# Ledger of designs, part 11: peptides against a protein of PDB entry 1LOE

Target 1, 181 residues: chain A of PDB entry 1LOE
Amino acid sequence: TETTSFSITKFGPDQQNLIFQGDGYTTKERLTLTKAVRNTVGRALYSSPIHIWDSKTGNVANFVTSFTFVIDAPNSYNVADGFTFFIAPVDTKPQTGGGYLGVFNSKDYDKTSQTVAVEFDTFYNTAWDPSNGDRHIGIDVNSIKSINTKSWKLQNGKEANVVIAFNAATNVLTVSLTYPN
Target 2, 181 residues: chain A of PDB entry 1LOE as posed
Amino acid sequence: TETTSFSITKFGPDQQNLIFQGDGYTTKERLTLTKAVRNTVGRALYSSPIHIWDSKTGNVANFVTSFTFVIDAPNSYNVADGFTFFIAPVDTKPQTGGGYLGVFNSKDYDKTSQTVAVEFDTFYNTAWDPSNGDRHIGIDVNSIKSINTKSWALQNGKEANVVIAFNAATNVLTVSLTYPN

## One batch from the design tools (peptide; made by RFdiffusion4, then SolubleMPNN)

Design b1_p9_5_s1 (from b1_p9_5, 3 letters changed)
Fold by OpenDDE base, seed 4:
Structure b1_p9_5_s1 (fold): chain B 181 residues (1-181), chain A 9 residues (1-9)
Amino acid sequence: as target 1 above (181 residues)
Amino acid sequence: SMSFESVLS
């Protein structure tokens, strides 16, 4: 099995292996997706296509990704919508903002989306989010309405370490989050 | 620390 690996420790202003969409940009060695304002969508794509699904054989690749993120909200009691890690077609463009996190357009399952996302959702959208209103991590398949969620206590402004792993043999996606500090 | 998983269908 062929393995492809890449790492970005520091995000620079001339990040050649990223494609920025919308309001996404780099600053202070960080990838910044959005400003703390309404109706903004920022995305960054890895510039090289990754073969996760082999159309010839039907096989799906295993993958593991890790990253660190910070959510800075001007008001810890009124934060923005959050963000996602997502896998989408190579020609993907920003989708609906706000609660759709710039990745989806509907709470209805849409196989044509061909998008899998892990959402770090900081805003309760009554129409699709878990009824308890908790901030949560969600696994989204072709819909902003998660197939599974777990309550998540946001530490505003603190670094969170995330590991997302997919086991193709079991078709299981695992999400882990830790606040080390 | 937290972790959870789902089967992707």
Scores: peptide ipSAE 0.530, ipTM 0.953, DockQ to the pose 0.072
Fold by OpenDDE base, seed 3:
Structure b1_p9_5_s1 (fold): chain B 181 residues (1-181), chain A 9 residues (1-9)
Amino acid sequence: as target 1 above (181 residues)
Amino acid sequence: SMSFESVLS
């Protein structure tokens, strides 16, 4: 049995355990994924590979992650698409297609992408998002089109606490979000 | 506060 854990309470200017992609950077001890301009994509990857799936035994690891985020989206039209927490192969590269949150590139299921994401989606894309048009949290498996979503009552500019847990025995991914203030 | 879950493929 092997366990890997890490914690980042302050994001420094030279964060050695993160790989920055696109416009991702740190400022004021926070991780910032994009610049405050249109058409920007940024990502940050944990620098060490995580052994989630053992190809020899077929065993899958449990995991739990927690983080705090802030989104500023005062309206539903002149805003960016949102962001994701994701797990992807070590050679993953940022994707620049609009609406794909820098992670996916198709609404069609693509098993070869081997990517799982939890999306916090602030922009309604008619081609794949829930028809009610609500801001939503989604669970994405190999596609930007979520396998499951829940309407999200965004508290604009306020800190949200998120916990994402995966139970390998049941194959269940659980997402919890709380606004503590 | 909100929570939901899904079985992954």
Scores: peptide ipSAE 0.600, ipTM 0.963, DockQ to the pose 0.072
Fold by OpenDDE base, seed 5:
Structure b1_p9_5_s1 (fold): chain B 181 residues (1-181), chain A 9 residues (1-9)
Amino acid sequence: as target 1 above (181 residues)
Amino acid sequence: SMSFESVLS
């Protein structure tokens, strides 16, 4: 069975296996997507195309990804929109910012997007977010309006460990988040 | 910690 894997422990200024889009950059061995400024979009793509969906057979591969992120908001009571992990076509470019997280353009389902995302959403957008107003993790398929969400309590400035796993046989995506420190 | 899942279709 075909297997592709990669690991990035420290992000350097000359990171060769990443394509930066928008305001994304590396600093202090970390990948920084945005500063604490509104209306900025930063993205980073793995530079080598990976075969998650086989266009010839229609089959989808299993995958597991893990990463650590930090949201460090100057004001813990009023934060930005959050960020997302996503899988998109090889020619993907930044989309609408703000509540769309730079990945989507609509709350309506758009199959032409061909994008699956896990959002870590820190801002309540009335038009599509869960009505309870909670910060949340969402699973997004071709729309910023999540097919499923779970309330998430942000620990500002703390490292969160995330694991995202997809089982192609069951078509189930699993998201796990832990604050170990 | 937290965990949740969803069927994508």
Scores: peptide ipSAE 0.506, ipTM 0.949, DockQ to the pose 0.070
Fold by OpenDDE base, seed 1:
Structure b1_p9_5_s1 (fold): chain B 181 residues (1-181), chain A 9 residues (1-9)
Amino acid sequence: as target 1 above (181 residues)
Amino acid sequence: SMSFESVLS
């Protein structure tokens, strides 16, 4: 069994294990994806490729990732657009911003995207988001239109703890979120 | 707290 792991508890200005894209940067020992302005895209990639899928054997690795995030919007009742945790090809570049969260370009399934994402979506996009209009967590496979979602009550400015686990044997992705404080 | 899951394919 091969295992790859990493941990970042403090983000520095010279974070060598991250590749920053767009407006992504570090400040105050935090990873900041975007400023509180419209139409910005910021991404950060883990700099070392991770072998998740073996094309020869078809085997897929299990993985577990955990992180803490804060969404701090100036207006707690007007928050856009959220962010994603995603897995994409090693040569990935920023995609469409706004409601596409910088990781997708279409609500239609596009296998060439080769992108799996967990979205923490704070803005209702009529064209693809759940019709109830709730802020939500979504699991996205090759499309910004989630294959599954769950309503999520944003606590603006509060730290959320997230765990994302993938079981390769069952092909099940599990997402857990907690506001501990 | 909340949790949910999906089969990816």
Scores: peptide ipSAE 0.525, ipTM 0.952, DockQ to the pose 0.071

Design b1_p9_5_s4 (from b1_p9_5, 4 letters changed)
Fold by OpenDDE base, seed 4:
Structure b1_p9_5_s4 (fold): chain B 181 residues (1-181), chain A 9 residues (1-9)
Amino acid sequence: as target 1 above (181 residues)
Amino acid sequence: AISFKSELK
């Protein structure tokens, strides 16, 4: 077995271990995915490919990811769509924006997407989101329609700490979110 | 604090 790890405490203007896509960029030592305007998609990819799935053996690696995020909506009653942490093919490009979060193109399961995402979804899309209309965290596998969700109250402008862990032996993805302040 | 999990397909 082997282990690969990385840590980015401060995002610099020349963050060479990230590939920026769309409107994604760094500002004030933060990774900024989108501007607070309509029809913006920004992504950032870790520049080194990570061997998570072994095509020969079918084995999948364990992983743990932690990060802190802020969603800062100019109007707390008119927010945008949210964002995802995602794992996708190395040649991945921005996908459909809006409710698809720049990561997916369909609510139907599409194995060709080869994308797993944890969404922090701040906008209710009637066609696929939980019917209660709550803002939510979702686990997405090859579809914007989450395989599982958890209601989540956005604290606008506040820092949230996230831990995402995958146990390959059990095939279980765990998501934890805390607002420490 | 929020925590939940799911088995991936």
Scores: peptide ipSAE 0.556, ipTM 0.954, DockQ to the pose 0.073
Fold by OpenDDE base, seed 3:
Structure b1_p9_5_s4 (fold): chain B 181 residues (1-181), chain A 9 residues (1-9)
Amino acid sequence: as target 1 above (181 residues)
Amino acid sequence: AISFKSELK
C-alpha cells in the first residue's frame, strides 16, 4: 500500500508544493485565498497529483486532512461566500460565478465535474443553500448544492480546527470543526 | 464542536 502525505505549518512566499490560482497568496506565514475586496477568488492546490481513485481497479484511497482557518465576517449580508477544501481533477481551474466558492459552476449535479468539497459557507444563497439561512458547513459532490449540511455558528476572527476524513470502505466522509478557545 | 458525516455515493 502506497501512502502520500504532506504537512505545511508555515506558508512561505516561495512555497513550491502549492499552485496558486486567482488571488491566492501567502502572507505572514498564512495562506490567504482572497484579497479584502469585492469579487475576488483565490485557490491553492497541492502541486503533486494524488492517487485517490484508480480507474482501472476501482480502488479508492482513504484520506484524512486537518487544517486551521480564520474567517472575518462581521455580518451576514455584506460579506464574501466562504471557502472550501476540495478535491478535483488535476486540470481544475478557478470558477468565478458568485456563490460558487471558486469551485463549482452550477447547482445541478454534474458527474463530469469529479469534484468533492467541504464548504464553510458564510453567505445565504436562496437558490441552493439551506432554507433556514444559517451559516453552515456542507458536503458538496459535483454541485454547489450540498448533499448534507450542518448549521455553523461562526466565531468571527477566531481560529477553527477542522478534520476531514474519508473512509473508502464505507464511502463516508466525516467533518469535524472545533473552536478550541 | 461540530461533527457530521455523509455517504458520498
Scores: peptide ipSAE 0.562, ipTM 0.956, DockQ to the pose 0.071
Fold by OpenDDE base, seed 1:
Structure b1_p9_5_s4 (fold): chain B 181 residues (1-181), chain A 9 residues (1-9)
Amino acid sequence: as target 1 above (181 residues)
Amino acid sequence: AISFKSELK
């Protein structure tokens, strides 16, 4: 069994194992996707290709990832748009911003996207988000329109711990979020 | 704490 792993506790200014895209950068040892300004997209990719899907055998790898994030919006009642953890093709580039979170281009299922994402979505987009208007965590497969969502109350400025696990045998993705403080 | 899961299609 082939396994690859990495851990980044403190993000440095010249983090060699990350590829920064758009407005993504590091500051104060944190990976920062965006400043609190409108219409920006920032992404960071793990620099080494990861063998997740084997085109020859069709096998898919298990994975587990954990991270801590902070959303710190100047106005806690007006927060857009959120962010994703995503898996995309090796040569992936920033996609549509705004409600598409820089990782998708359509609410229609597009298999050519080859993108799976867990979204932490702070802004209600009428065209595709759950009708209750709640901020939510979503599982996105080749579309910004989530295949499943869970309502989530953002604690602005607070650290959230996330664990995302994929079981290839069952094809089940599990997402857990906790505000420990 | 929030936890949920989904089968990927």
Scores: peptide ipSAE 0.551, ipTM 0.954, DockQ to the pose 0.071
Fold by OpenDDE base, seed 5:
Structure b1_p9_5_s4 (fold): chain B 181 residues (1-181), chain A 9 residues (1-9)
Amino acid sequence: as target 1 above (181 residues)
Amino acid sequence: AISFKSELK
């Protein structure tokens, strides 16, 4: 059994263990995915391949990830689409922006995507989001249309703590979010 | 606090 781990407390201007895509960059010791402007997608990948799912053996690894994030919208009533934590193939590139969050291209299940994401979705897309219109956290498997969602009240400009855990034995993904401030 | 889980299918 192998274990890979990493920790980034402060994001530097030359963060060697990240691959930046699109508009993603570091500033003020934070990883910044997008600025408060339209039509931008930013991503950051951990630079080393990780064996979460081994296509040859079929083995799936357990994992736990934790992070803090801030969404700071200039106008709390006019927000963008949100962001994801995601796992995708090593050659992954930015996908469709907007409501697809730069990670997916379809609301239909597409096994060729080989992508699992936890979305923190701040914008209601009628075509696939929960009908109640709530901002929400979603678990996405090969589709922007979540297999499960939970309503989430955005605290604009406040730090949220997230823990995402996957148990390979049960195939269960658990998501937790708290606002400690 | 928010917490939920789902089996990946």
Scores: peptide ipSAE 0.565, ipTM 0.955, DockQ to the pose 0.070

Design b1_p9_6_s2 (from b1_p9_6, 3 letters changed)
Fold by OpenDDE base, seed 3:
Structure b1_p9_6_s2 (fold): chain B 181 residues (1-181), chain A 9 residues (1-9)
Amino acid sequence: as target 1 above (181 residues)
Amino acid sequence: SMSGSSVLS
């Protein structure tokens, strides 16, 4: 059995178990993905590779992650795209295309990307987002076009709690988001 | 805060 676990209560300036990409950084004990400017992309990767699939046995890991976040998006037009939790190959690089959340580069399914993401999307992209235009949570598999979405009523500037869990036996990924306050 | 765990049998 191979197990990986981590816990970060406060994000420090020298967080050794994170690899920062693009504009990602820590400030005031929080992880901040972007600068407060236009056209900014940032990511943070867990520094140790996680063995999630064994090619010899075919076994897939069960995993769970939880985090808190705050988004400021007071309107639907003058805002950025949102953010993701994602799993990607160790050599993954940030993507700079608008609307792709720094993770994807196409709405076409591309198995070679080997990337799964849970998006918290604050901007309606006509080309791939749900037609109702709602802010939404999406599950993205090898494409920015989500395989499943759910409308998300953003509580602007409030702390949200997220839990993402994957059950390998059922092949089901679950996402929960709550506002405790 | 953030935490995570994975278990591969």
Scores: peptide ipSAE 0.723, ipTM 0.973, DockQ to the pose 0.962
Fold by OpenDDE base, seed 5:
Structure b1_p9_6_s2 (fold): chain B 181 residues (1-181), chain A 9 residues (1-9)
Amino acid sequence: as target 1 above (181 residues)
Amino acid sequence: SMSGSSVLS
């Protein structure tokens, strides 16, 4: 089988292979999706199309992605909605903000969305989030209402390491998050 | 791709 890969360790102002949407930008060699301000959506897309889903056969490729992120809220008790890593059609545009994280428009399943997201959700939305109210990691398929979630304790201002892997043979998506320091 | 959303209360 064929394998393709990419890596971005430093994000420059003229970073290649990225498309910025909304309020997304780069500063200090970091990709910034949103600042700590009200009602913003920022997205960054890898600009090179990746053939991960074969529309003819329905087959999906295996993939592994890793990244480091920081959520730095003004205080640990007042945190906004969070962010996602997502896979969507090449012509994807920002969707509803707030609790929809700029990726979805409904808690109802919408196959036309063709979007899979791993959410790092820092705000409890009563209408669709787990009833325990915990901040959580979620797997979202064509809906902001996750098909599976796991509680996650945010360490505000700290770097988190994430690994997301998909096994096409088993149809299993795994997410790992650690705070190494 | 990544998408972030912020609504501060």
Scores: peptide ipSAE 0.331, ipTM 0.875, DockQ to the pose 0.032
Fold by OpenDDE base, seed 2:
Structure b1_p9_6_s2 (fold): chain B 181 residues (1-181), chain A 9 residues (1-9)
Amino acid sequence: as target 1 above (181 residues)
Amino acid sequence: SMSGSSVLS
């Protein structure tokens, strides 16, 4: 059995188990993905590769992750795109296309991307987002166009708790978001 | 904060 686990209570200035990409950095013990400017992309990768699939046995890993976040998006038009939790190949690089959350580069399904993301999307992109225009949580498999979405009522500036779990036996990814305070 | 775990049998 192969296991990987980590716990980060506070994101320090020298967080050794993270690889920062683009504009990602830490400040005030929080992970900050972007600067407060237009056209900025930042990411942070867990520094150790995670063995998620065994080609010999066909087994897929079960995983769970939890985190807290704060988003300031007081309106729907003059704001950033949001962020993702994602799993991608070890050579993954940040993507700079607007609306792609730094992870994808196409609305077309591309199996070679080998990327899964849970998006917390604050900007309505007409070309791929749900037509109701709601802020939403989405599950993205090899495309920015989510395979499933759910409307998300953002509590602006409030701390949200997220739990993402994957059950390999059922092939079900579960996402929960709550505002405890 | 953030935590995570994965288990591959």
Scores: peptide ipSAE 0.723, ipTM 0.974, DockQ to the pose 0.959
Fold by OpenDDE base, seed 4:
Structure b1_p9_6_s2 (fold): chain B 181 residues (1-181), chain A 9 residues (1-9)
Amino acid sequence: as target 1 above (181 residues)
Amino acid sequence: SMSGSSVLS
């Protein structure tokens, strides 16, 4: 059995278990993916590779992650694209920004991406997002076009709690989001 | 804050 675990209470300026990409960095003990400016992409990767699939047995890892986040847009009526929690190959680099959230390049299914993401999508992209135009949580597999979505009401500037869990036996990914205050 | 764990059997 192979296991990986981590816990980060405060994000320091020398957070050695994270790899920062693009504009991602730490500010005031928070992981800051982007600033409130146009055309910015930031990512942070857990620094150690995680063995998520065993080619010999075909087994896939179970995993769970919990985090808090804040989206703080200067204008509540004009919010940018959102962010993702994602799993990608170890050599992953920032991808297309904007509505692609820096993790995908296409709405077409691309198995070579080898990327799974949970998106917290705050901007309606007509070409692939749910037609109701709601901000939403989405599960993305090798495409920015989610395989499943659920409407989500952004509370601008408020802290949200998230739990994401994957059960390999059932192949079910669960996402929970709450605003405790 | 953030935490995570994975288990591959």
Scores: peptide ipSAE 0.706, ipTM 0.971, DockQ to the pose 0.955

Design b1_p9_6_s3 (from b1_p9_6 with T7V)
Fold by OpenDDE base, seed 1:
Structure b1_p9_6_s3 (fold): chain B 181 residues (1-181), chain A 9 residues (1-9)
Amino acid sequence: as target 1 above (181 residues)
Amino acid sequence: SISFSSVLS
């Protein structure tokens, strides 16, 4: 089996293994996806295509991704919209911003999207988010409307550690988040 | 700490 791995502990201004889309950029060794302005979409893609699905055999690869993120909003009580980790076709382009997180265009299931995402959603969108209004982590398959969610209490300005694991044998995606400090 | 899982469609 083929294994692809990479690690980025610090982001440089000329990060060659990333493709920046929209307003995504690096500063102070961090990856910044959006500016603190309305209707901003920023994305970063791993520059080398990863073989997740084998079209000939039908096999799907396992994967594990870990990262640390910080949401640092000037007003901790008014935070929009969050961000997402996603897997999409190699020619993917930025999609609808705001509540769609630049990754989706609809709450309706759209198989042509071919996108799986884990959202870290800080803003309640009445049209598709869980009715309790909680900030949440969601697992999204071809839709901004999550197939499953978990309430998440944002700690503004604090580092969160995330692990996302996919088990191809069981078709299970697992998301873990911890605020270590 | 939060952890949850889902079967993908």
Scores: peptide ipSAE 0.582, ipTM 0.962, DockQ to the pose 0.071
Fold by OpenDDE base, seed 4:
Structure b1_p9_6_s3 (fold): chain B 181 residues (1-181), chain A 9 residues (1-9)
Amino acid sequence: as target 1 above (181 residues)
Amino acid sequence: SISFSSVLS
């Protein structure tokens, strides 16, 4: 089995293996996706395409990714929409902002999107989010309406460690989040 | 700590 791996410990201003879209940029060795203003979309793509699905054989690769994120909301009671980790076609461009997190355009399933995302959703959108109104982690497949969610208590300004693993044999995506501090 | 899984469609 062929394995490809990469790691970015510190994000620099001249980070060459990232493609920035919209308002995404680097500062203080962090990747910053958006400023604390409304209606902004920032994205960063890994510059090298990753072979996850083999079109010839139909086989899908296993993968594991880990990252640390911080949500710094100026108002803990009125935070922004959150962010996503996503996998999308190589020519992907920013999509609808706000509750769509810059990744999707509809709550209806759209196979042409070809996008899988793990959302860290801090804003309740009544049209598609879980009815309990909780901030949540969601697994999104071709829709902003998650196929599965888990309630998540945001610790504003704190580092969260995330691991996302996909088992191709079982077609199971697993998401874990920990606040170590 | 939170962990959950889903079968992708």
Scores: peptide ipSAE 0.583, ipTM 0.963, DockQ to the pose 0.072
Fold by OpenDDE base, seed 3:
Structure b1_p9_6_s3 (fold): chain B 181 residues (1-181), chain A 9 residues (1-9)
Amino acid sequence: as target 1 above (181 residues)
Amino acid sequence: SISFSSVLS
């Protein structure tokens, strides 16, 4: 069997294993996806393609990823949309449509996008978000309209620890978020 | 703490 792993504990100014798209950049050893202005999209991709699905055998790899993030969104109305962790084809490009988190471009299911994302969504989009209007974590498959969501009480400005695990045998994606303090 | 899962279609 073959395994691929990487770890970035400090994000440097010349991070060779990341491809920056849009307004994504590093500062103070952190990855920052957007500037503190309206209408900004930023992404960072791991620079090496990862073999998750083998088209010849049909085998799918297990994976586990963990990261820590901070969001500053003190209210629910004058805020950005949030962010995603995502897996997409190697030629993926930023999407600029409002509410699509820089990853998707439609609420309609599009198998050709071949994109799976976990969203941490801070803005209620009436057209596709859960009707209760809560900030939420969502699992997105080929659409901004999540296949499943969980209400999320944001602790503003606090570090959240996330673990995302995929079990290929069961086809189950699990998302865990913890505020350690 | 939040944890949830889904089967990817």
Scores: peptide ipSAE 0.639, ipTM 0.969, DockQ to the pose 0.071
Fold by OpenDDE base, seed 5:
Structure b1_p9_6_s3 (fold): chain B 181 residues (1-181), chain A 9 residues (1-9)
Amino acid sequence: as target 1 above (181 residues)
Amino acid sequence: SISFSSVLS
């Protein structure tokens, strides 16, 4: 089977293979999406197209991605909306910010979005988030309203390791998160 | 640690 892989361990100011959108930038070898300022949207895209779904054959590829992130809010009791990992069409542009995480525009299912996302949601939006109000990880398909969620306790300022795996044969997406330190 | 899965369709 054909495979495509890449790894970025350090993010420099002239980082190759990334397209920055909105407020996304690099500093201190880290990718920074926002500056903890409200109403900001920062995105970074892998610049080389990846064939996860083949529109001609209908085939869907397996994939595994891993990354480390840090949410560092000045006040742990009042954080922003969080961030998301997403797969979207190659011509994707920033969408609605805030609770929509710059990836979606509605809680209504929109097949034309063609976007799958894993959200790391730190803010409770009454209109679509789980009613328990917990910070959570969500799996989003063509909507900011997750098809499934899992409660998640944020460790402010700590590195979280994430693994996201998709099995095309079963159509199952698996998300794991750990705080190793 | 946290781990969970979902069918996308």
Scores: peptide ipSAE 0.577, ipTM 0.962, DockQ to the pose 0.070

